Peptides against a protein of PDB entry 9IZ0. Designs and how they scored, part 90

Target 1, 345 residues: chain A of PDB entry 9IZ0
Amino acid sequence: ITCLGSNGHTYKQLVKGGNDDLRQDAVMEQVFEQVNGFLRSYRKTSQRNLSMRTYKVIPLALKTGVIEWVQDTIPLGEYLDSAHKVYHPKEWSLSTCRKLIAEKQMEDLETRLKVYDLVCRHYRPVFRHFFLESYADPVQWFTTQTNYARSTAVASVLGHVLGLGDRHGQNILIDKTSGEVIHIDLGIAFEQGKKLPVPECVPFRLTRDVVDGMGITGVEGVFRRCMEFTLETLRREEDSLLSVLEVLRYDPLFSWLISPLRRMKKQKMQLENFNQPESGNITTDASRDPKIQRNNVSGESEAERAILKVRQKLSSTLSVEASVGELIRIAQDPSYLALMFCGWS

## One batch from the design tools (peptide; made by RFdiffusion4, then SolubleMPNN)

Design b2_p13_6_s3 (from b2_p13_6, 6 letters changed)
Fold by OpenDDE base, seed 4:
Structure b2_p13_6_s3 (fold): chain B 345 residues (1-345), chain A 13 residues (1-13)
Amino acid sequence: as target 1 above (345 residues)
Amino acid sequence: EELLKEYEERLKS
């Protein structure tokens, strides 16, 4: 829809109807707005204009809402799929890579590492081309690449601290004007991504293409330093951040747990991305309702565990540099990326 | 290499 604002400007809005609870997205956007307050208050982050890009989410009803249409954006995964076809037309298709990783999903780590390495050799990074294609002016190129590295660093720290899941290339938008990342579909938080059929094992998305977009320095430079400053700010504002999360503990509309329906939907989307429709009439008897033992872990005890994990991630036991170094290491570790749904791109 | 061969064999079947 297009709305006329009180300022006389027209705004495109996405009306999302159907299966997604936008309340969690709206709450996470509010948390990001608070964190952006902390980032603006701290000299090291404010001097760099560090922020999590936010978008407006207005829940209207159960599973219905209005989302701000973020103009001039592209999903990272859409750009990458297009760019890989252009720059590496002789390499494997994204579907081929996905199929190979899925076929070996139940295999041992050694086998999965071999498949991941194989996929990586046949699907090379291309995300640097986004900046090279989009910006003819060297100053604009450098600025947008810097903004990308900065915004990715903020999103990586926040994604780790808040345990944001489902950070696949369709849930990360790139602003074509600024180069900044915009994270969408925030309905998997507080490490609930580890409960997905393909568990998320990395603290944030730092795949080869995510790194390729940072240019020649990769993670070493703007990205690392901006992660450090962001984490330093969040550690300083720990009590403030935890107080914001404690308010959410008592919000009856906030779900600390992934809904079984959302889990099943993500499972189906993972499976459907593997099934090209071979027209084979495999009547898979979907009739076995897995008795998900509702361990009556009270929603309160899950909120408490979530907040405790946030506190643990903000611990000053390790230096900021050591903590960021370890996060970057883990996020790039093939032993974790090989376990992911799409760890190669 | 073996996984490549296995994949190439599966693409031929």
Scores: peptide ipSAE 0.000, ipTM 0.338, DockQ to the pose 0.035
Fold by OpenDDE base, seed 2:
Structure b2_p13_6_s3 (fold): chain B 345 residues (1-345), chain A 13 residues (1-13)
Amino acid sequence: as target 1 above (345 residues)
Amino acid sequence: EELLKEYEERLKS
């Protein structure tokens, strides 16, 4: 849809319908706006303009709403697939890599690590080329790569603390003007990604391509320092952040659990991405909403558990530096990445 | 290279 604003500008809007609960996205965007308030209030984060990039979500019904069209963006996964074909035309295709990982999904960790290493040797990182191609001016190149590392650091800390799942390359947009990341499809939060058919085992996406975009310093440059400053800010504002999440505990429309339907849809999409695209319009007539009597008791207990996990992640038991160091280590650990659907890119 | 390193040091500060 294209809307005319009161300012005379035309805005493109994406209408989503179907199984996507846009209320989850709208709530997570509200949490990000509150966190952006905290990041603006502290000198260490405000001097670096640290923020989670947000987009407008207007839920219209349970499964329908309007999303802001983020202009001048590309999905990370779309860029990486295209760039890999250009820069490494003799390496394996993304489909070949996916197939090999899938064929070994039921094998032991040692076998899965060997296949992951083999895939990594035949599918090299390319995301540094995004900045080199897009910005001919050295100052713009450096500024946008810095903005990318800063934005990715904020998103990584928030993604860990809020337990954001489903962080695949199609759910991460890159802003072509600023180099910043925009996270979309926020309906898997509070560690519900661990309940997916392929469990998410990493705190955030820090794959080889995500690191390659940070330039020559990788995670040891701007990224690590901006994660530290972001986590320091969130620890100072723990009570404020928990108070925002407590409001969601009492929202009867908010789902602290992944819906069985969304879980099944993600399972099918994972399986269908392994089979060739037969153009079968599986109109899953999901018209029979089983009356899942959401036992209110189960939702409240899961909300309490989610808030307790957020509090635990904000604990000052370890230094900010030690906590960030451990998060970066786990997010890059091959023993976790080899278990994921797409941990090599 | 040196200008990039100096600018990275200023961004770490």
Scores: peptide ipSAE 0.005, ipTM 0.368, DockQ to the pose 0.014
Fold by OpenDDE base, seed 3:
Structure b2_p13_6_s3 (fold): chain B 345 residues (1-345), chain A 13 residues (1-13)
Amino acid sequence: as target 1 above (345 residues)
Amino acid sequence: EELLKEYEERLKS
């Protein structure tokens, strides 16, 4: 829809209807705005304009809301699929890679690592080309690549701390003007992604293409340093961040558990991406909504566990540098990436 | 060259 604002400007908005509860997305965006406050207050992060890019979410009902239309964006996965066909036309298709990983999903780690390595050799990174083709001016090229590395670093720390898990390429938008990343569909937080049939095993998405977009320094440049400054800020503001999360513990509208509908949708999306659409009309008669009594007790115990995990992730037991180093290592580890639905790109 | 210096300064910062 297009709405006329009180300022006389027209705004395009996405009306989302059906089975998606947008309340969780709206709450996560509010948490990001609070974190952006902390990043603006701290000199090391403020001087670098470090922020999580946010978008407006207005939940209207349990399954309906309005989302801000983010202009001048492309999904990372859409860009990567198109660019790979252009720059590596002799390599394997994305469908071939997905099929090979899926066929070996139930095999041992050694077999899955061999298949992952094989896929990686036949599907090379291309995301560097986004910056090279989009920005002819060297200053714009460098600025946008820097903005990408900075925004990815902030999103990676927040993704780890808040347990967003692996953000697949359709849930990461790239701003074509700034080079910044925008995370969408925040319906899985606090490590609920680990409860999926294909579990989210990484702290954040740091695949070969995500790294390729950082340019020649990869993770060892702006990215690592901005992760360190972001984590240092979050550790300083731990009590403030935990206080924001404690408010959500008592919010009856917030769900610390993945909704059955979101779980089913993500499960279906995982399965449909493994299977070519055999046109089997599985009319899943969604009519039997069992009244799963949201036992308030189960939600409260999950909230307490989630807040405890956030506190543990903000602990000063390791230096900021050591903590960031370990996160980067785990996020790039083939033993985790080989277990993912799409860990090679 | 200047962009590389600004890059190195942004890396050191």
Scores: peptide ipSAE 0.006, ipTM 0.394, DockQ to the pose 0.014; fails the geometry check
Fold by OpenDDE base, seed 5:
Structure b2_p13_6_s3 (fold): chain B 345 residues (1-345), chain A 13 residues (1-13)
Amino acid sequence: as target 1 above (345 residues)
Amino acid sequence: EELLKEYEERLKS
């Protein structure tokens, strides 16, 4: 829908209907705005303008809402597929790589590692070219690459702490003006990604292309340091963050669990988006999902477990540096990445 | 197809 604003500007809005719980997205965006408050209040994070990029979500009904259309963005996965065809035309196609990983999805770790390594040798990172192509001025290039590393660091820490799942390349937008990342479709949170048929086993997305976009320093520099400052801020504001999450415990409309239907739909859409060429009109058939009576008692227990898990991730048992070091290690570890869904790599 | 055969051969070795 295009809306005319009271300021005379036309705003493109995405009306999303169907089984996507836009209330979960709206709530997660509210949590991000509170976290952005903490990041602005703390000197180490405010001096670096660290923030989670947000977008407006207006839930209109249980299954209908308006999402802000984020202007001047491209999905990371769309850019990467295009860039690989340009820069590495002799390498394997993304579809070939995904097929090889998917065919071995039920095999042992050793077999999956061999496949992942083979795919990595025939599908090299290209995301550095986004910055080289988009910014002719060296100062703009450096600034946007720095903004990318900063925003990715914030999103990585916050995504780990809140247990954000489904962080495939289509759910991460790149702002073509600032270089910042924008995470969309927040419908898998609080480690519900581990309940997918292919469990998510990494704390956040730190694939080879995500690292290649950080430039020659990779994870060592702006990214690591901004993760440390972000985690330090979240540990300081633990009680404030948990108080925001406790409000959600009492929201009867908030879903701490991924619904089996949403899980199946997400997976089917992931599989279909991998098998169909570009032009598929997403006819969201409004199938009559039966009102699963959510037993309120199960929701409170899941909320409590989720909040406890957030508290555990904010624990000061390890230093900030040690915690960030371990998160970066796990997120890049081939033994974890090879276990991810074929659309993750 | 040929790349899949070469891959299957390399997984058998």
Scores: peptide ipSAE 0.000, ipTM 0.325, DockQ to the pose 0.032

Design b2_p13_6_s4 (from b2_p13_6, 6 letters changed)
Fold by OpenDDE base, seed 4:
Structure b2_p13_6_s4 (fold): chain B 345 residues (1-345), chain A 13 residues (1-13)
Amino acid sequence: as target 1 above (345 residues)
Amino acid sequence: LEKLEEFEKLLKE
């Protein structure tokens, strides 16, 4: 839809109708706005204009809402799929890579590492080209690449701390004007991504293409330092952040658990992204309602565990540098990336 | 298909 603002400007808005609970997204955006307050209050982060990019989410009903249409954006995965076809036309298709990783999903780690390495050799990083293509001016190029590394660092720390899941290339938008990342579809938080059919094993998305966008310094430049400053700010504001999350504990509309429906939808989307031609009539009697034993872990006990885990991630037991170093290591570790749905790009 | 066959060959090696 297009809305006329009170300022006389027209704004495009996305109306989502469907099965997605936009209340989760709206709550997470509110948490990001609070965190952006902390980042603005702290000298080391404010001097660098560190922020999580936010977008407006207006839930209208249980499963319907209006989302701000972020202008001048592209999904990371859409850009990468296009760019790989242009820059590496002799390499494997994204569908081929996905198929190979899926076919070995049930194999041992050694086999999955071999497959991941092979996919990586036949699907090389291209995301550096986003900046080279989009910005003819060297100052704009450098500024946007810096903004990308900064915004990715903030999103990586927040994604880890809040346990954001489902961080695939379609849920990460790139602002074509600023180079900043915008995370969307925030309804998998507090490590509920580990409950997906393909569990998320990395703290945040730091795949080869995500790193390639940082330029020649990769993670060792702006990105690492901005992660450190962001984590230092969040550790300083731990009590403030936990207080914000405690308010959500008492929100009857907030779900600390992934809904079975959302889990099934993500499972279908994972399977449909494998263009397996429907080989015939296995009437898999999907009538086996998985009696997911609702272990009657009260929603309160899940909220408490989630908040405890946020507190643990903000622990000052390790230095900021050591903590960030370990997060970067894990996020790039082939032993984790080989287990992911799309860890190669 | 040829790339898949090459892949299966490389994994058997």
Scores: peptide ipSAE 0.000, ipTM 0.270, DockQ to the pose 0.032
Fold by OpenDDE base, seed 1:
Formats: C-alpha cells, structure tokens, sequence
Structure b2_p13_6_s4 (fold): chain B 345 residues (1-345), chain A 13 residues (1-13)
C-alpha cells in the first residue's frame, strides 16, 4: 500500500497478512535500536558509523501488520541468482544446485561435503559484481563496499548473539544506495533455527558470495575488525542488553519458541521447492498430528535459557579477537555449510 | 589493486 503521511509525502508500505507473527519482528527491531544506541555511544563503533539497519514494523493484529517498504533495496538471493546467470551462464542453475543438495540431505557428512564441493565448483561467487556494476566512481564503489562489510559485520555479531535464524538470501536485503544489509523476517531468533527441519548450524551467514562482496581482503579487512569492535561494544553493554531482553521475557505477545505452524510452513516450503507437480494424488492424511510431546517448558523457562545463552555468547573467557576468529571459522566451515539448505552462495 | 590495498589500509586505521 502507499500511505500519505501528514507531511504530504507518500510512503510505500508492505501489508503482510498470513501466518507470520510481525510482533516478533517489531520486538527484534526494538532490540536493534537499543543496540544501535550502544554502537553510537562507543568511540570505536561510532567513528565507523556501525549500526544494524532497521525498518519500522507496526503489528496490527496477531498475524497482520504494516512493514516499512525499504526503498532502493534488492534481496541478496535475487541479485545473486540474476548475476550468476549473467556472469556464469555455463555453470549450473540454482535449481540444479538445490536439487543435488536435497537429494543428499539424508546421506553422511562425507557424501554431503563431496556434493557441496561439487556444487561450489559449478556455482561460483558473483557478489563482487554488485559493487562493480552499481558504482562507476571509484570512491563511491569503495565507500559502498566498505559500508557492506561494516553492516555485514554488525549483523553477523548481533545475529550470532541473538541467535537469528532463517538467514537465507531472500531475508537479507541489500541497500543499492549505501551497500548496507537489512535483515528481514526476524521471526526465528534465540537459536530456534536449530529446530528447523534443516537445522541451522552456522552462527551467521558467511557464504562464499557474502565474502565475495567484501572485496579483495574478504573477511580479513574491514569485516573482521568491525566484528571485533561490535562484539567489544556488546560485551561492555552486556547488562544493558540483558535488561532489554528481560523486558521481552514479560511480553505475553513475544514467542521465545518457533510456532508449530511456522515450523510446518517452513517444512512445506522446503519440500514444495523440490516437488515438481507430479499429479499423484498423495492424500497426505493430515490426521497424523505428531503428538508433539508438550514438554511443558514454560515460555518463561525458554526465555531464561535464551537470555542465559546470550550471556554465554558475551562471555569474556576468550578475547574479542579469538571469539571473532572462531565465529568466522565456524561460519565458513564446509562441514557446517554442507548441512545447510543453501550454504554454497 | 595497490590503490585498493592502500585504501583498505587507511580504513584499517
């Protein structure tokens, strides 16, 4: 929809109706605004204008809300699919890569690693071209690539600390003006991504294309140091961050658990992307409601566990550099990426 | 490439 503001400006807004609880997005955006406060207060992060890009979410009902339309953005996955067809027209299609990974989903790690490597050899990174295509001026190109690396670093640390899940290329927008990343669909947080049918096992998305966008230094340039400064800031503001999360513990509208409906919807979307409609009447007798053992884990006990896990991630047991080094290593580890739905790009 | 490395070095400060 397009809304006319009281200022006479027209704002595009996305009305999202359906099964997505926009209250979780709104809450996570509030957490990001608080974190942006911490990043602005600390010299090392403020000097670099480090922030998590936010967007306005207004929940109107249980499953309906208005999302700010982020102008001049593209989904990372949409750009990568289009750019890969242009720059590597002789390589495999994204659909072919997805099919091969899924056909081996139930195989051992060794087999999955071999398939992942095979896919990687036939689907090369292209995200560097986003910056090269968009910016003819070298200063603008470099500034935008730097903004991308900085923004990705903040989002990576914060995404790890808050346990953000479902970080696929359609849930990451790229701002075409600034090069900054905008994370959307925040309805999987506090490590609930590990409960998906394909469990998330990486701390954040740091695939080959995500790295290719950082330029020639990859992770060893602006990205690593901005991760370090961000983590240093979050460790300093641990009590403030935990206090913000404790407010959410008492929000009766905030779900610390992935809803069974959302879990099933994500499962169906993962399966439907593989089923070409062979016209076989598989009457899926929907009557086998798997007895979800209601482990009567109170929502409070899940909140407490989530907050404890955030505290553990902010632990000063390791240096900032060692912690960031380990996160970067795990996020790029083929043994984890090969287990993901789309770990190759 | 050298100018890029120099500029990345400057952003390293």
Amino acid sequence: as target 1 above (345 residues)
Amino acid sequence: LEKLEEFEKLLKE
Scores: peptide ipSAE 0.014, ipTM 0.422, DockQ to the pose 0.015
Fold by OpenDDE base, seed 2:
Structure b2_p13_6_s4 (fold): chain B 345 residues (1-345), chain A 13 residues (1-13)
Amino acid sequence: as target 1 above (345 residues)
Amino acid sequence: LEKLEEFEKLLKE
């Protein structure tokens, strides 16, 4: 839809309907706005304009809402598939890589690591080319690559702390004007990604292409420092952040658990993406919601467990540097990435 | 490329 704003500007908006609970997205965007307030309050984060990029979500019903159309963006996965065909036309296709990983999904870790290494050698990173293609001016190139590393660092810390799942290349947008990342589809949070058919084992997405976009310094430049400053700010504001999450504990509309329907939809999409090239919008009209009696007792216990995990992730038992170092190590570990659906890209 | 490596090094300090 296109809306006329009170300022006389026209805004495009996406009407989303179906099985996606946009209330989860709206709540997570509100948490990000509060965190952006904390990041503005501290000199180390405010001087670098550190923020989680947000978008407007207006939930209209359980399964319907309006999302802001983020202009001048591209999904990371769409760019990477296109760029890989241009820069590495003799390497394996994304479909070939997916097939080889799938064929070994039931094998031992050693076999899966060998297949992952083989795929990585035949599907090389290309994301550095996004900045080289988009920005002919060296100052703009450097500024946008810096903005990318900064925004990815903020999103990585927040994604870990809040336990954001489903961080595939279609759920991460790149702003073509600023180089910043925009995370979308926030309905898998508080480590519910571990309950998917393919469990998420990494704290955030830090694949080879995500690192290639950071330039020559990789993770050891702007990215690491901005993760440290972000985590330092969140540790200082622990009580404020936990108070925001406690408000959600009492929201009867917020779901701390992945819905069985969303789990089944993700399972089906994972299985179908193994067997066919990307054929269009499977509107599975699963119109029969079984009345799962949400025992209120189970929701409150899971909310409490989620808040306890957030508190544990903000613990000052390790230095900020040691904590960030361990998160970066785990997020890049082949032993975890080889177990994921698309850990090579 | 060399000037870019130098500038990225300066941002690491």
Scores: peptide ipSAE 0.006, ipTM 0.381, DockQ to the pose 0.015
Fold by OpenDDE base, seed 5:
Structure b2_p13_6_s4 (fold): chain B 345 residues (1-345), chain A 13 residues (1-13)
Amino acid sequence: as target 1 above (345 residues)
Amino acid sequence: LEKLEEFEKLLKE
């Protein structure tokens, strides 16, 4: 819809209806705004303008809401598919690469590593070209690439701490003006991504293209340092962050679990992207609600486990540098990346 | 673009 604001400006808004719990997105955006408060209060993060980019979510009812249309953005995955065809026209298509990984999804780690390495040799990163194409001025180029590395660092720490899942290239927007990342579709949080058909094994998205966008220093520079300062801030504000999450424990409308419907929708989308449309009229009569035994895991017990897991991730048992170093290592490790869903690479 | 790739190559050596 397009709304006319009281200021005379027209705002495009996405009305989303269906099984996506926009309340989870709205709550996660509220958590990000609180974290942005902590990042503004701490000198090391404030002087670098570190923030999680947010968007407005207005839930209207249990299954409907209005989402802010983020202007001047492109999905990371859309840019990468287009750019790869331009810069590497002799390499494999994204569809070919995804197919090869999917065909080996049930194989052992050694076989999956061999396929992942093979795909990596035939599908090289291109995301550096986003900054080179978009910014002819060297100062703008450097500024936007720096903003990208900073925003990616904040999102990576927060994504790990809050256990954000489903961070595929369509759920990460790039702001074409600032170079900052905007994470959308926040309905998989608190490590519920590990409950997907293909479990998420990495703490955040740090694929070859995500690194290529950081320029020549890759992860070694602005990105690593901004992760360290972000994690240092979150450790200082641990009690404040946990108090915000405790409010959600008492919200009867907040679901700490991935909804069975969202899980089924993601399963179906993962399968449909691999099946050519055989025109089979499967009238899936949606009327057979399988009596999924509600294991009466009280929403309270899941909330408590989630909060305990956040506390564990904020633990000072390791230095900030050691913790960030290990997170970066795991997020780039082929032994984890080769186990991810074929649409992750 | 070619000069930047050449510079990136020289800075990785």
Scores: peptide ipSAE 0.000, ipTM 0.325, DockQ to the pose 0.016

